# Designs tried in a protein design run: peptides against a protein of PDB entry 2L9B. Part 82

Target 1, 91 residues: chain A of PDB entry 2L9B
Amino acid sequence: ANFLSQKFPELPSGIDVNINMTTPAMMISSELAKKPKEVQLKFLQKFQEWTRAHPEDAVSLLELCPQLSFVTAELLLTNGICKVDDLIPLA
Target 2, 91 residues: chain A of PDB entry 2L9B as posed
Amino acid sequence: ANFLSQKFPELPSGIDVNINMTTPAMMISSELAKKPKEVQLKFLQKFQEWTRAHPEDAASLLELCPQLSFVTAELLLTNGICKVDDLIPLA

## One batch from the design tools (peptide; made by RFdiffusion4, then SolubleMPNN)

Design b1_p27_4_s3 (from b1_p27_4, 12 letters changed)
Fold by OpenDDE base, seed 3:
Structure b1_p27_4_s3 (fold): chain B 91 residues (1-91), chain A 27 residues (1-27)
Amino acid sequence: as target 1 above (91 residues)
Amino acid sequence: SEARRRLEQRIRNLELLNEKIDKYLAK
């Protein structure tokens, strides 16, 4: 929480999620699925670019918000881009 | 340090993820 607020001062306040990571990931994925494909792709592209430019910050973000990893993994698996075994190192 | 080594490993894993995202974006 402190990391996000410090690195992204314009980020709005969030809601504490005290449930398992799977449910939040599904919620995020479902909301993304409601958007046009071009919006989904743009989101992934911008996220990817930021992670490449700021890898240490990206690691910190994914540690604080592990649901983001699940969202990305779900997209890749659902579209047949990779198998579960390919993502084991990311877990 | 051990902490730095762990961080570097996580970064490598992130790069692997980004590689897969490349394939998704190209599909």
Scores: peptide ipSAE 0.313, ipTM 0.809, DockQ to the pose 0.681
Fold by OpenDDE base, seed 5:
Parts: C-alpha cells; structure tokens; sequence
Structure b1_p27_4_s3 (fold): chain B 91 residues (1-91), chain A 27 residues (1-27)
C-alpha cells in the first residue's frame, strides 16, 4: 500500500472491487477495451518500458496487484500471441 | 541468498512476459 503511493504519487483513488482476482482483471480489461486500440497498445508499451527499467519494482507491483498480470495475459491470449501454457511461469 | 535467487527468477519471468508483449506490439 505504501509502496504504491510512494512509487506512484499521482495514483488515483480508484474504487473497491471484488477480492477475487478474476473480477478485477475483467474490469480492467473491460475499461481498456473501451479505449481506442492505439491507447491500449500505448498503455502496454509504457508498462513494458517501465518494467524493464525497474524490474524489482515491477515484481513488487505485480505481487501487490496480480490483476495486472491477468490483464496482460488476457490481451496476449485474446490476440493469439500466446497459449495458456506459455504463461504458466507467470502464475 | 535464496531470496535473491527467487527475485532473479521472477525477473526472468517478467522478461519472458515482456518478450511476449514485444510480439503483441509487433503484430
């Protein structure tokens, strides 16, 4: 919690979601799907760049917010980039 | 340490993810 506020000082308040990881992932994916494809791609690109620049922080973030892993996985699976077995190491 | 080894493995997994993202972005 303090990690997020420290690393992301401009993080919005957000809303409460179900503790089940599936629901948050679906909600995030749904919200992203409402944006133009170019925005979706830009989001993923910026996220990727940040994770490469800050791998340890990225690991911490994904531990705190596992829904982000599901969102990314869903994008890759939906677009036929990966199969489920390809993402097992990320579980 | 064991903790460091685990972290490094998780980073490698992250790199794998980023590799797949590269393919997505290139599509």
Amino acid sequence: as target 1 above (91 residues)
Amino acid sequence: SEARRRLEQRIRNLELLNEKIDKYLAK
Scores: peptide ipSAE 0.315, ipTM 0.811, DockQ to the pose 0.699
Fold by OpenDDE base, seed 2:
Structure b1_p27_4_s3 (fold): chain B 91 residues (1-91), chain A 27 residues (1-27)
Amino acid sequence: as target 1 above (91 residues)
Amino acid sequence: SEARRRLEQRIRNLELLNEKIDKYLAK
């Protein structure tokens, strides 16, 4: 079993996405943008809490799904929270 | 080990990301 299946056994099958970084990030960002802001914030909050509680698993997830890094980066950049240079260490 | 050191560095980077997320959530 792969990491995602082990750590997220109830995770739905999802949708196949191109393996590049940009397209998945754009798709995820677009889908998130369709949700109310409170839903977006709750999502980030829960994700953040999980990463703090399980940092090694979080690192593994971000390595397996690097598009997530682009999604979060886009949110932070778009909202003026970060500059591009601030995110270089996260790449 | 060197691998562990690299992992810890990535965790620190994750913490940095979480710091930025804190700022986002504060808006």
Scores: peptide ipSAE 0.313, ipTM 0.810, DockQ to the pose 0.693
Fold by OpenDDE base, seed 4:
Structure b1_p27_4_s3 (fold): chain B 91 residues (1-91), chain A 27 residues (1-27)
Amino acid sequence: as target 1 above (91 residues)
Amino acid sequence: SEARRRLEQRIRNLELLNEKIDKYLAK
């Protein structure tokens, strides 16, 4: 039913991240999206490893920084893992 | 408790996210 909420914990819905990107989290997200694939890959790999090792802390982080879920979703989209329609609520 | 149930659900969602990341890393 709600793909984004099911697949991406604490993913924002109906939020334009470009409205205010002055917070550290928003700045990180913005810059990460511009980086080469190898950097994006490293981010996702390290993030994944940490989240698996510390799931409760990861949940807390995503609650504080839902932009990280957005960035992850965007990376998955650009690499053909997800469909554009799956991320429409973020637009 | 309900709070624990919610946490477990969020952890499951995180696991689903990591499953997608696995697919990304495999490409």
Scores: peptide ipSAE 0.246, ipTM 0.779, DockQ to the pose 0.423; fails the geometry check

Design b1_p27_4_s4 (from b1_p27_4, 10 letters changed)
Fold by OpenDDE base, seed 2:
Structure b1_p27_4_s4 (fold): chain B 91 residues (1-91), chain A 27 residues (1-27)
Amino acid sequence: as target 1 above (91 residues)
Amino acid sequence: SEREERLRQAIANLELLNEKIDEYLAK
């Protein structure tokens, strides 16, 4: 099972996480999970601000570094910001 | 194409992220 399937067994079937993204995402998420919730939320907010200020660069970043997409998805789930069903459109 | 799919996924991720953060902060 991939990282998301291991951490979130309630995920619906059909969501694939490429192995090249799974391991890096696991490592990054593990480090972020060690930080207080306030730090995690601040990270998301700062990232949001940057993406709105630099939308083209943000798209390029997630295209070139898709690991970050899975990191942010896990942060959303673990902090109760989104539900498992919210991730279906990303598959 | 594969590239188009990667772009679609990137955009979808950004939209979801920003939407959910906004909804969370609005609570």
Scores: peptide ipSAE 0.400, ipTM 0.833, DockQ to the pose 0.577
Fold by OpenDDE base, seed 5:
Structure b1_p27_4_s4 (fold): chain B 91 residues (1-91), chain A 27 residues (1-27)
Amino acid sequence: as target 1 above (91 residues)
Amino acid sequence: SEREERLRQAIANLELLNEKIDEYLAK
């Protein structure tokens, strides 16, 4: 069974995306950017809570879906939560 | 290895994300 299906049984069906990492990340970021800032922040907060409650699963998720690192980075930058220099250690 | 690098990046990303969110909310 797929890791995502196992850990997120109620995950929406979604759509097909490009096989590379950049395009999917950009698509997700673009959709989130259409939402109010309050919604974007709430998303980050809920994700943070989940990662703290499930640290091993969170690491596994980012290993499996490294595209998410770009999504979260973009959200941090666009909302003024961090600066570009803060992301250098991730490269 | 590539796997070790992915693991390093995942951990670093989570740590940065959580740290920056906390700092932002504290302002």
Scores: peptide ipSAE 0.403, ipTM 0.834, DockQ to the pose 0.543
Fold by OpenDDE base, seed 4:
Structure b1_p27_4_s4 (fold): chain B 91 residues (1-91), chain A 27 residues (1-27)
Amino acid sequence: as target 1 above (91 residues)
Amino acid sequence: SEREERLRQAIANLELLNEKIDEYLAK
C-alpha cells in the first residue's frame, strides 16, 4: 500500500510507490499535520510562490523528489483545498 | 521514457497544486 492509499482509502488503487518515496512523505506530512491550519496554508502559499518564481527549478525538484507530491496532496486534502477525485490524474 | 514520465508527473503535480491553491484563495 502506498502513502495516499493508507491515509485516504477512498483513493483509487493502482498507484505503486516504493518505500523510498512513501516513508519520507509520511514523515514530512506527519510533522506538518501537527501545525495549525494557518501554518500549513502558509507553507503551501510560500511553495506556490517559489514555484511560480522558479518554474524550471520547481519542475526539477518534483522530478528529483517525487515523494513531495504525496506531501502536498495530503495537505490539499486535509485542509479541504481539493477532493480525492482531483488527485486521480496524478496516478 | 521513464524520465519523460517523471517530468510529466512533476508538471502535473505543480499545475494541480497551484490551481487548487488559487481556487481556494479565491473563495
Scores: peptide ipSAE 0.405, ipTM 0.835, DockQ to the pose 0.576
Fold by OpenDDE base, seed 1:
Structure b1_p27_4_s4 (fold): chain B 91 residues (1-91), chain A 27 residues (1-27)
Amino acid sequence: as target 1 above (91 residues)
Amino acid sequence: SEREERLRQAIANLELLNEKIDEYLAK
């Protein structure tokens, strides 16, 4: 099983990652997970503010760095901000 | 195309992220 399937066995079928995205995502998520929840939430808020101020740049960033999609997904899940069913549109 | 699909996924990811953060902050 891939990283997401192992970490979140309740994920819907179809959620899959390749090694090129999994390894960087695991590293980034691991580092973020070492931070207090408050720091993680602050990171998400600052990122949100930036994406709203620069929507086209934000889209380009995620397009160029698809690893970030898995990082954000894990952040949302682990902090109870997102349900596993919410990830279906990302498949 | 593959690029268009990545673009779609990026947009969907941002929409989900921002929506869920808003919902969380509203609790």
Scores: peptide ipSAE 0.401, ipTM 0.834, DockQ to the pose 0.564

Design b1_p27_5_s1 (from b1_p27_5, 13 letters changed)
Fold by OpenDDE base, seed 2:
Structure b1_p27_5_s1 (fold): chain B 91 residues (1-91), chain A 27 residues (1-27)
Amino acid sequence: as target 1 above (91 residues)
Amino acid sequence: SAAERLARAKAALEFMNQKIDEYLAKQ
C-alpha cells in the first residue's frame, strides 16, 4: 500500500479500475498496444533494466499489483516474444 | 495467499526477463 508512494513518489492518484485482475490489465494492455512496436519494446527493456537493478522492489510491485503480470504477459505475447504455451505454467 | 502471490510474482519476472533476453539475442 505505502510501497507505491514510497518507491514512486511522483505517481499521481489514478482512477479506480480494480474490478478484477483482468479488467485493469486489459485497459493497460490496450493502451500499450496502441503504441508502435518500438515503443513497446523500449518499455519492456526499460522495465527489465529496472527489475534487475531493483529486484526486491520489482517483486514487491508485482505482489501489490498482480495485474501487471498479465500486462507483461500480454505484451510479450502480442509482440511475438513468447507463445501461448509458454504462459501455461504461469497460470 | 501471500506466499502464492510472492511465488507468482517471482515466476512472472523470471519469465519476462528470460523471454526478453532470448528475443534480443536473436535480433
Scores: peptide ipSAE 0.572, ipTM 0.908, DockQ to the pose 0.652
Fold by OpenDDE base, seed 1:
Structure b1_p27_5_s1 (fold): chain B 91 residues (1-91), chain A 27 residues (1-27)
Amino acid sequence: as target 1 above (91 residues)
Amino acid sequence: SAAERLARAKAALEFMNQKIDEYLAKQ
């Protein structure tokens, strides 16, 4: 009955990851990086659309899973959508 | 703190959306 289970009932079972945020972000990003660029960009666009349609849920998701902020940042970097210097204010 | 996590979440979301918008506009 947690937030993720309620909002995303079709989510698969989670996997155990390191307790820090950096290592989980690296793991998730590496899996996404295996997909074609078109798939990665489509993912970003769909996620963006969802956040705009559900802003309160999007904020709650990032509060609950702060590692996702690092995942999205890494995805933006690898696809040339932002530069490393752009992320300095977020640190 | 909870306030810090909230602020970081909002900042990250705004940043992501802005960068994606700029990228798409350039394409």
Scores: peptide ipSAE 0.571, ipTM 0.907, DockQ to the pose 0.652
Fold by OpenDDE base, seed 5:
Structure b1_p27_5_s1 (fold): chain B 91 residues (1-91), chain A 27 residues (1-27)
Amino acid sequence: as target 1 above (91 residues)
Amino acid sequence: SAAERLARAKAALEFMNQKIDEYLAKQ
């Protein structure tokens, strides 16, 4: 689908990664973890605001890119916003 | 299935938003 190109026309091409959910998520999370905590929290808040303003697009994005769910979960864990036990039902 | 992917996406969003809200409320 051209959802990403349509909704994010300025999105760069990216790189080729392993065709699974875990490996790409780990790579993305690793890059985000290099940023200051304040930047990570701001990212989460801006993403949250966008999902509330565009709920249908947000759901479509996570359907198309389920690895992003792992990225957000990792950010929540790393920043102490949730506990590991909180994620068990999401597995 | 499509239904499972949709449900999983919605659950992930709801979880994220809930946890962020709870975190911010404690600040």
Scores: peptide ipSAE 0.568, ipTM 0.908, DockQ to the pose 0.670
Fold by OpenDDE base, seed 3:
Structure b1_p27_5_s1 (fold): chain B 91 residues (1-91), chain A 27 residues (1-27)
Amino acid sequence: as target 1 above (91 residues)
Amino acid sequence: SAAERLARAKAALEFMNQKIDEYLAKQ
């Protein structure tokens, strides 16, 4: 089984998207942006907690789904948690 | 490459955690 199925057994089947970084990230970000800021911040905090509890799994997730790095960056930007210039070293 | 993807994953993770921590500290 793939990483996602193994680590997230309750995850429902997804939808195929174009194989690139930008399109999937934009789709995910747009859905998250529809939620209140408080929900977005809570999502980030819970994700952060999970990454600290499971650092190797977190890295594997981002390797398998590099689009999530762009989603994260977008969330940080839109919520004022980071600046555009902060992202320069990441790409 | 695999090495590049790994490096990007680690960098993104560290960046996220750092920025969230800094943000929360200012609240």
Scores: peptide ipSAE 0.568, ipTM 0.907, DockQ to the pose 0.634

Design b1_p27_5_s2 (from b1_p27_5, 12 letters changed)
Fold by OpenDDE base, seed 4:
Parts: C-alpha cells; structure tokens; sequence
Structure b1_p27_5_s2 (fold): chain B 91 residues (1-91), chain A 27 residues (1-27)
C-alpha cells in the first residue's frame, strides 16, 4: 500500500512520498494548471479516450511512468472532479 | 512487487475514468 505515499504529498500528514516520483509530476501539474479549465478538461477527456482504446498500453504507461497518476489526480482535484479523500483507497 | 504495481496502475486508471465519467454525466 505505497501508491499514495509515492505520489501524493498533499494527502494527510505522515505520508512519506518519493520525491523522485512526485516532483516531476508536480511540475507537469503546475504547467497544466496554468491553462484554462477547458483545456484541462479536454486533456483529461483525450487521455481517458486513449486509455479506453488502448487499455494494455495505458496500464503499461502508468507502470513505467507512475508520476502520471499524480498528474491526473491533481487535475481531478483542481477541477473539482474528485476529493482528496477519494484518493485514500488507492493507497 | 510487480504484481502490486500492476494492480495499483489498474486501480488508478479505473478511478480516473470513473470520476471523469461521473463529472461528464453531470454536464
């Protein structure tokens, strides 16, 4: 149960996150957060569409680049699509 | 473990898709 400990520093205190995973994701999220909400939502929708068309590749991508889980989670949080507590079960 | 990483990747993906679907459903 180390998914959240590696990805999400914004979760409740006491979580030890892997800086090597978290920092790149935070940088990506920061850049995306500068874009209009429309652009952010379009990104999520296009990514979702791709994952459904290529589920095996999507899983492989998240295995190879687990930082992307943080990026998407941050976008979901920023746009009010999920709450922080929604992420807890992923740990 | 590799199996754990795989499971977590699948969970993260499912979570994202579920939340996006729920959001779009409310549009």
Amino acid sequence: as target 1 above (91 residues)
Amino acid sequence: SAAERLAKAKEALAFMNEKIDEYLKKQ
Scores: peptide ipSAE 0.560, ipTM 0.895, DockQ to the pose 0.607
Fold by OpenDDE base, seed 2:
Structure b1_p27_5_s2 (fold): chain B 91 residues (1-91), chain A 27 residues (1-27)
Amino acid sequence: as target 1 above (91 residues)
Amino acid sequence: SAAERLAKAKEALAFMNEKIDEYLKKQ
């Protein structure tokens, strides 16, 4: 059907969220924050590996879902991988 | 714009990969 369904066939149906940059990211981040630090770090590592193995798909994913950039940024911040000042150029 | 979204996506990925690499190097 669409890019997400084709590349991630195991995706759940999903739910309606506010169509903006911030709210969807906050919802995803809050769910990830409920998991142990080890799980969050493992998620980042697995996502990193996937982006390196599939760079064109990774770029397309963030183009279609720019909210995910905020999700990853939040994960980096909350796990002490980057600082708030590091994100200034990304804004 | 489409060009702007593309640039932002590439920048975000590069940033994430860089920071994760730096973090893992320190562990």
Scores: peptide ipSAE 0.556, ipTM 0.898, DockQ to the pose 0.658
Fold by OpenDDE base, seed 1:
Structure b1_p27_5_s2 (fold): chain B 91 residues (1-91), chain A 27 residues (1-27)
Amino acid sequence: as target 1 above (91 residues)
Amino acid sequence: SAAERLAKAKEALAFMNEKIDEYLKKQ
């Protein structure tokens, strides 16, 4: 099994997206943006906690799914946690 | 490249954690 199925056995099936970074990031971000602000913030905090508890797995996840970096960045931007200029070095 | 993806992953993770921490301190 691949990394995702091994580490996250309860993950749902994915959806079809264009093979690029921008389109899938926009789609995921749009779904998250439909949730209340409190849910979005809780998601970020829980994800943060997980990355600190499992730093090696967190890096592997972002290597395997680099679009998640864009999703996270977009979520930070939307919630006023970062500025657009903060993201330039990450591009 | 693999090296580039690794570097970007680490940078993104560090950035996220830093910004979230800073945000929470202001709440």
Scores: peptide ipSAE 0.553, ipTM 0.898, DockQ to the pose 0.651
Fold by OpenDDE base, seed 3:
Structure b1_p27_5_s2 (fold): chain B 91 residues (1-91), chain A 27 residues (1-27)
Amino acid sequence: as target 1 above (91 residues)
Amino acid sequence: SAAERLAKAKEALAFMNEKIDEYLKKQ
């Protein structure tokens, strides 16, 4: 869990959430959904760029915080970037 | 398990990148 503080030292202190993947994902997705579509798309693009520049860190992040995989899936779905059927392999 | 989390992480990452690429191509 120390990975986050190490790789993202500028992050503020987090808050506790239920120990599961669904609740944290819903919380994050809800906050992102409040932003304009253009901001959401820009977020995805910048995140994509970071993952390509730091593939090992990206994998580690998703291992440590598997909730983020659900967040990204939700963003892709709500912005019409993927279809529900596309998510079947991720389940 | 740890192995499952690793596999899912890689799969999610690949999926995201693929779909974003496809989307941008159509823009």
Scores: peptide ipSAE 0.550, ipTM 0.898, DockQ to the pose 0.632

Design b1_p27_5_s3 (from b1_p27_5, 13 letters changed)
Fold by OpenDDE base, seed 3:
Structure b1_p27_5_s3 (fold): chain B 91 residues (1-91), chain A 27 residues (1-27)
Amino acid sequence: as target 1 above (91 residues)
Amino acid sequence: SAAERLQQAIENLELMNKKIDEYLKKQ
């Protein structure tokens, strides 16, 4: 089993996407963008809390799902929490 | 490379945490 299945056993089945950065990030970001800004901020806050409480798991998650870096960046930008110049290049 | 992408993700995550804290402080 992969990291997600091990750490989140109650996670529902997902869909398969191409193993790349852009397509998965776009899909996730587009779905999150449909939610109210308050919900998007709450998502970021919960993710922030989780990463601080579980830093090793957070790193492992990012290794498995590097596209999440793009997702979080997009959320920060669209909600005016940071500027493009604040972010380091993602490649 | 994979190592570079991971480092970028970590740095941007740290930035995220910082910016969220600053944003909440202003509210």
Scores: peptide ipSAE 0.310, ipTM 0.782, DockQ to the pose 0.486
Fold by OpenDDE base, seed 1:
Structure b1_p27_5_s3 (fold): chain B 91 residues (1-91), chain A 27 residues (1-27)
Amino acid sequence: as target 1 above (91 residues)
Amino acid sequence: SAAERLQQAIENLELMNKKIDEYLKKQ
């Protein structure tokens, strides 16, 4: 079964990228960085709310798309929400 | 390993949520 299609039936087609973690994360982060800070923060807040409401699905999503860990980390760094040292335990 | 990736995912979520909360309370 396709997890993304099942859990996000209205998800757009998206863009196929190289199968790795760093490059896709950079691409996603780059696109998000083009948005206003308010939009980026709203995204984080909505994602936070969703992960808390659906922890099992959130874990499954990160397992399927591990690059999202890098994306969220980059958003946190870019917006001054955390520092690089805060991420060391996860590296 | 899969177990390691799962643990990393959980830790990432916890870190994210913690940092977001801390950021918001400072606003």
Scores: peptide ipSAE 0.318, ipTM 0.786, DockQ to the pose 0.608
Fold by OpenDDE base, seed 2:
Structure b1_p27_5_s3 (fold): chain B 91 residues (1-91), chain A 27 residues (1-27)
Amino acid sequence: as target 1 above (91 residues)
Amino acid sequence: SAAERLQQAIENLELMNKKIDEYLKKQ
């Protein structure tokens, strides 16, 4: 499996990621990338706070809308919040 | 199991949150 599949095991496999998941993720990511980095970070912070307060609901949301996992990963990488190596399983 | 999937998803979220926190500390 690729690094995303390993680091984010709840992500569908590459084969299982279909247009209903991948295309929306790409569209969301492209729109967010047009915003200032401060806005992108604020988005992540608000999402962070909500997931901490409602972890079960967050899991349910990601199960229902798995494209959000791709969006989050893309935001982390493009803003330098994490590196590709950070998504490799810890040794 | 359902419980295992839930825990794995929570751990993924915790990783994200940890990375965000670390980033904020550097700013």
Scores: peptide ipSAE 0.312, ipTM 0.783, DockQ to the pose 0.508
Fold by OpenDDE base, seed 4:
Structure b1_p27_5_s3 (fold): chain B 91 residues (1-91), chain A 27 residues (1-27)
Amino acid sequence: as target 1 above (91 residues)
Amino acid sequence: SAAERLQQAIENLELMNKKIDEYLKKQ
């Protein structure tokens, strides 16, 4: 089994998307943006908690799914958690 | 390179966690 299947055994099948950085990030961000602010913040907090509890797995996840970096950045921006200047190092 | 990807992942996590913590302190 691949990394995602092992660490997240109850993940849904998902859907195919174009294999690039921008398209998946845009799709994920657009779906998350439809959720209430509280849901978006809860997602970030739970993700934060998980990354702190499983730092090595978190790094592996971001390496496997680098699109998540853009998704996270967008969530931080849209919720006023950070500013564009804070993300310059990620450009 | 693999090393660059690893470092970028670490920086992404650190940035996210830092900004979330700072935001929560304001709440």
Scores: peptide ipSAE 0.319, ipTM 0.787, DockQ to the pose 0.681

Design b1_p27_5_s4 (from b1_p27_5, 12 letters changed)
Fold by OpenDDE base, seed 2:
Structure b1_p27_5_s4 (fold): chain B 91 residues (1-91), chain A 27 residues (1-27)
Amino acid sequence: as target 1 above (91 residues)
Amino acid sequence: SAEERLKKAIENLNFMNEKIDEFLKKQ
């Protein structure tokens, strides 16, 4: 099994997306944006906890799914957790 | 490149965690 299947065996069935970073990120961000603020924050907190408990896997996930970096950035911006200027060094 | 993807992944991860921490402290 691939990395994602091994680490996340309970992943739901996905949908096909364009083979690029921006389109998938836009789609994911759009879906998350439909959720209440509390749900979005809970997601970030749970994700943060997991990344700290499994830093190597977290890095691997972001390497394999770089679109997630754009998704998280959008979530941070939308929820006022960071500013646009904060993202400049990450570009 | 793989090297750049790794660097960016680490940078983004640290950035996210730092910003979330700062946000939570302000709540």
Scores: peptide ipSAE 0.508, ipTM 0.880, DockQ to the pose 0.675
Fold by OpenDDE base, seed 3:
Parts: C-alpha cells; sequence; structure tokens
Structure b1_p27_5_s4 (fold): chain B 91 residues (1-91), chain A 27 residues (1-27)
C-alpha cells in the first residue's frame, strides 16, 4: 500500500487525473483559485498547522506527491505571500 | 534520487512555513 492509503484509509474515490506532475497541480491550483482569498489563506494556515503537527507525514506526502509543492507555491504567489524570485532556488 | 526528493520536500516545506509566518507577522 502507498502512503496515502496507509495514512488516509477513508479517502473517497475521487477523480482520475493524469499521472504527470503538471496536470494534477494545475487542476488543484485552479480549483483553489476560485475560492475567496480568505478561504485560500485559511487553507494554507490549516495545512501549515498540520505539517507542524505531523512533520514526518508532511515530508512523506511531498515526496510521494511533489506536485503539491507547485500547488502551495501558486497559493503563496496568488496571495502575495512570496515573490516569483523567491521560488528560483527551489526549482 | 530518493535522497534528492527528500531534500526538496523538506526545502519546500520549510520555505512555505517561513513565508506564511512572515506574512502573518506583517499583518
Amino acid sequence: as target 1 above (91 residues)
Amino acid sequence: SAEERLKKAIENLNFMNEKIDEFLKKQ
């Protein structure tokens, strides 16, 4: 079993997405971008809290799903929390 | 490699947390 199945056994079936990194990240980002900025910021804060409470799981999640780093980067950019130049060293 | 993926995951996570903290401090 993969990390997601082990840590989140009650996940819904969801929608099939292309296996490449770009398509899933763009789809998630586009859906989040439709939400109010207050919702986006709250999402980031709750995700941050979860990562601090479960750092080992957070790292494992990003290893398994590196496209999530793109999603969070897009949220940071959209909400003025970081600049494009800040992301250069992370590429 | 697995080592590189791990390093990138940690780097990205720390970056996100740092930027969010800085943003909240400015409010």
Scores: peptide ipSAE 0.509, ipTM 0.878, DockQ to the pose 0.684
Fold by OpenDDE base, seed 1:
Structure b1_p27_5_s4 (fold): chain B 91 residues (1-91), chain A 27 residues (1-27)
Amino acid sequence: as target 1 above (91 residues)
Amino acid sequence: SAEERLKKAIENLNFMNEKIDEFLKKQ
């Protein structure tokens, strides 16, 4: 939470949500899946661009918020960017 | 462990970036 507020100062204040890790990841994925494919791809490209510009911050983000890996994996699968078998080594 | 989380984070980022690059090359 502190990391996110520092690196993304424009984020709105959050609220406490008493749920496990899986539920929020699934919710984020489902909302993104409702967007047109062009929007989903644009999101991935912008995220990729950011990770390359800020590699250490990107690693820190996924360390602190590992649920985001689920979100990105779902986007890759949904858009045919990777196959299910590609994800096996990441489990 | 912290070491495992770091390793997984790096692996996931590299995987994502590689797959996106490959996808864009084929577009």
Scores: peptide ipSAE 0.510, ipTM 0.879, DockQ to the pose 0.669
Fold by OpenDDE base, seed 5:
Structure b1_p27_5_s4 (fold): chain B 91 residues (1-91), chain A 27 residues (1-27)
Amino acid sequence: as target 1 above (91 residues)
Amino acid sequence: SAEERLKKAIENLNFMNEKIDEFLKKQ
């Protein structure tokens, strides 16, 4: 079994996305952006809590799914939590 | 490379956590 199936047995059914990193990230970000700001912030907070509780799994997840870094960055930008210039060193 | 992906994953994770903490602090 792959990492995702082992660590996230309750994952919902997946959908088809293209093979590049950018498009999946934009799709996820777009869907999250349709939610209320409170929901977006709660998502970030819950994700943060999970990463602190499971740091090794969090790193493995980001290695396996680097698209998530783009998703979170976009959420941080759109909610005014960071600036564009803050992201330059991460590129 | 795999090593670069690991480094970037850690860097991005730390960045996210730092920025969220700063945001919550000023609220």
Scores: peptide ipSAE 0.509, ipTM 0.879, DockQ to the pose 0.659

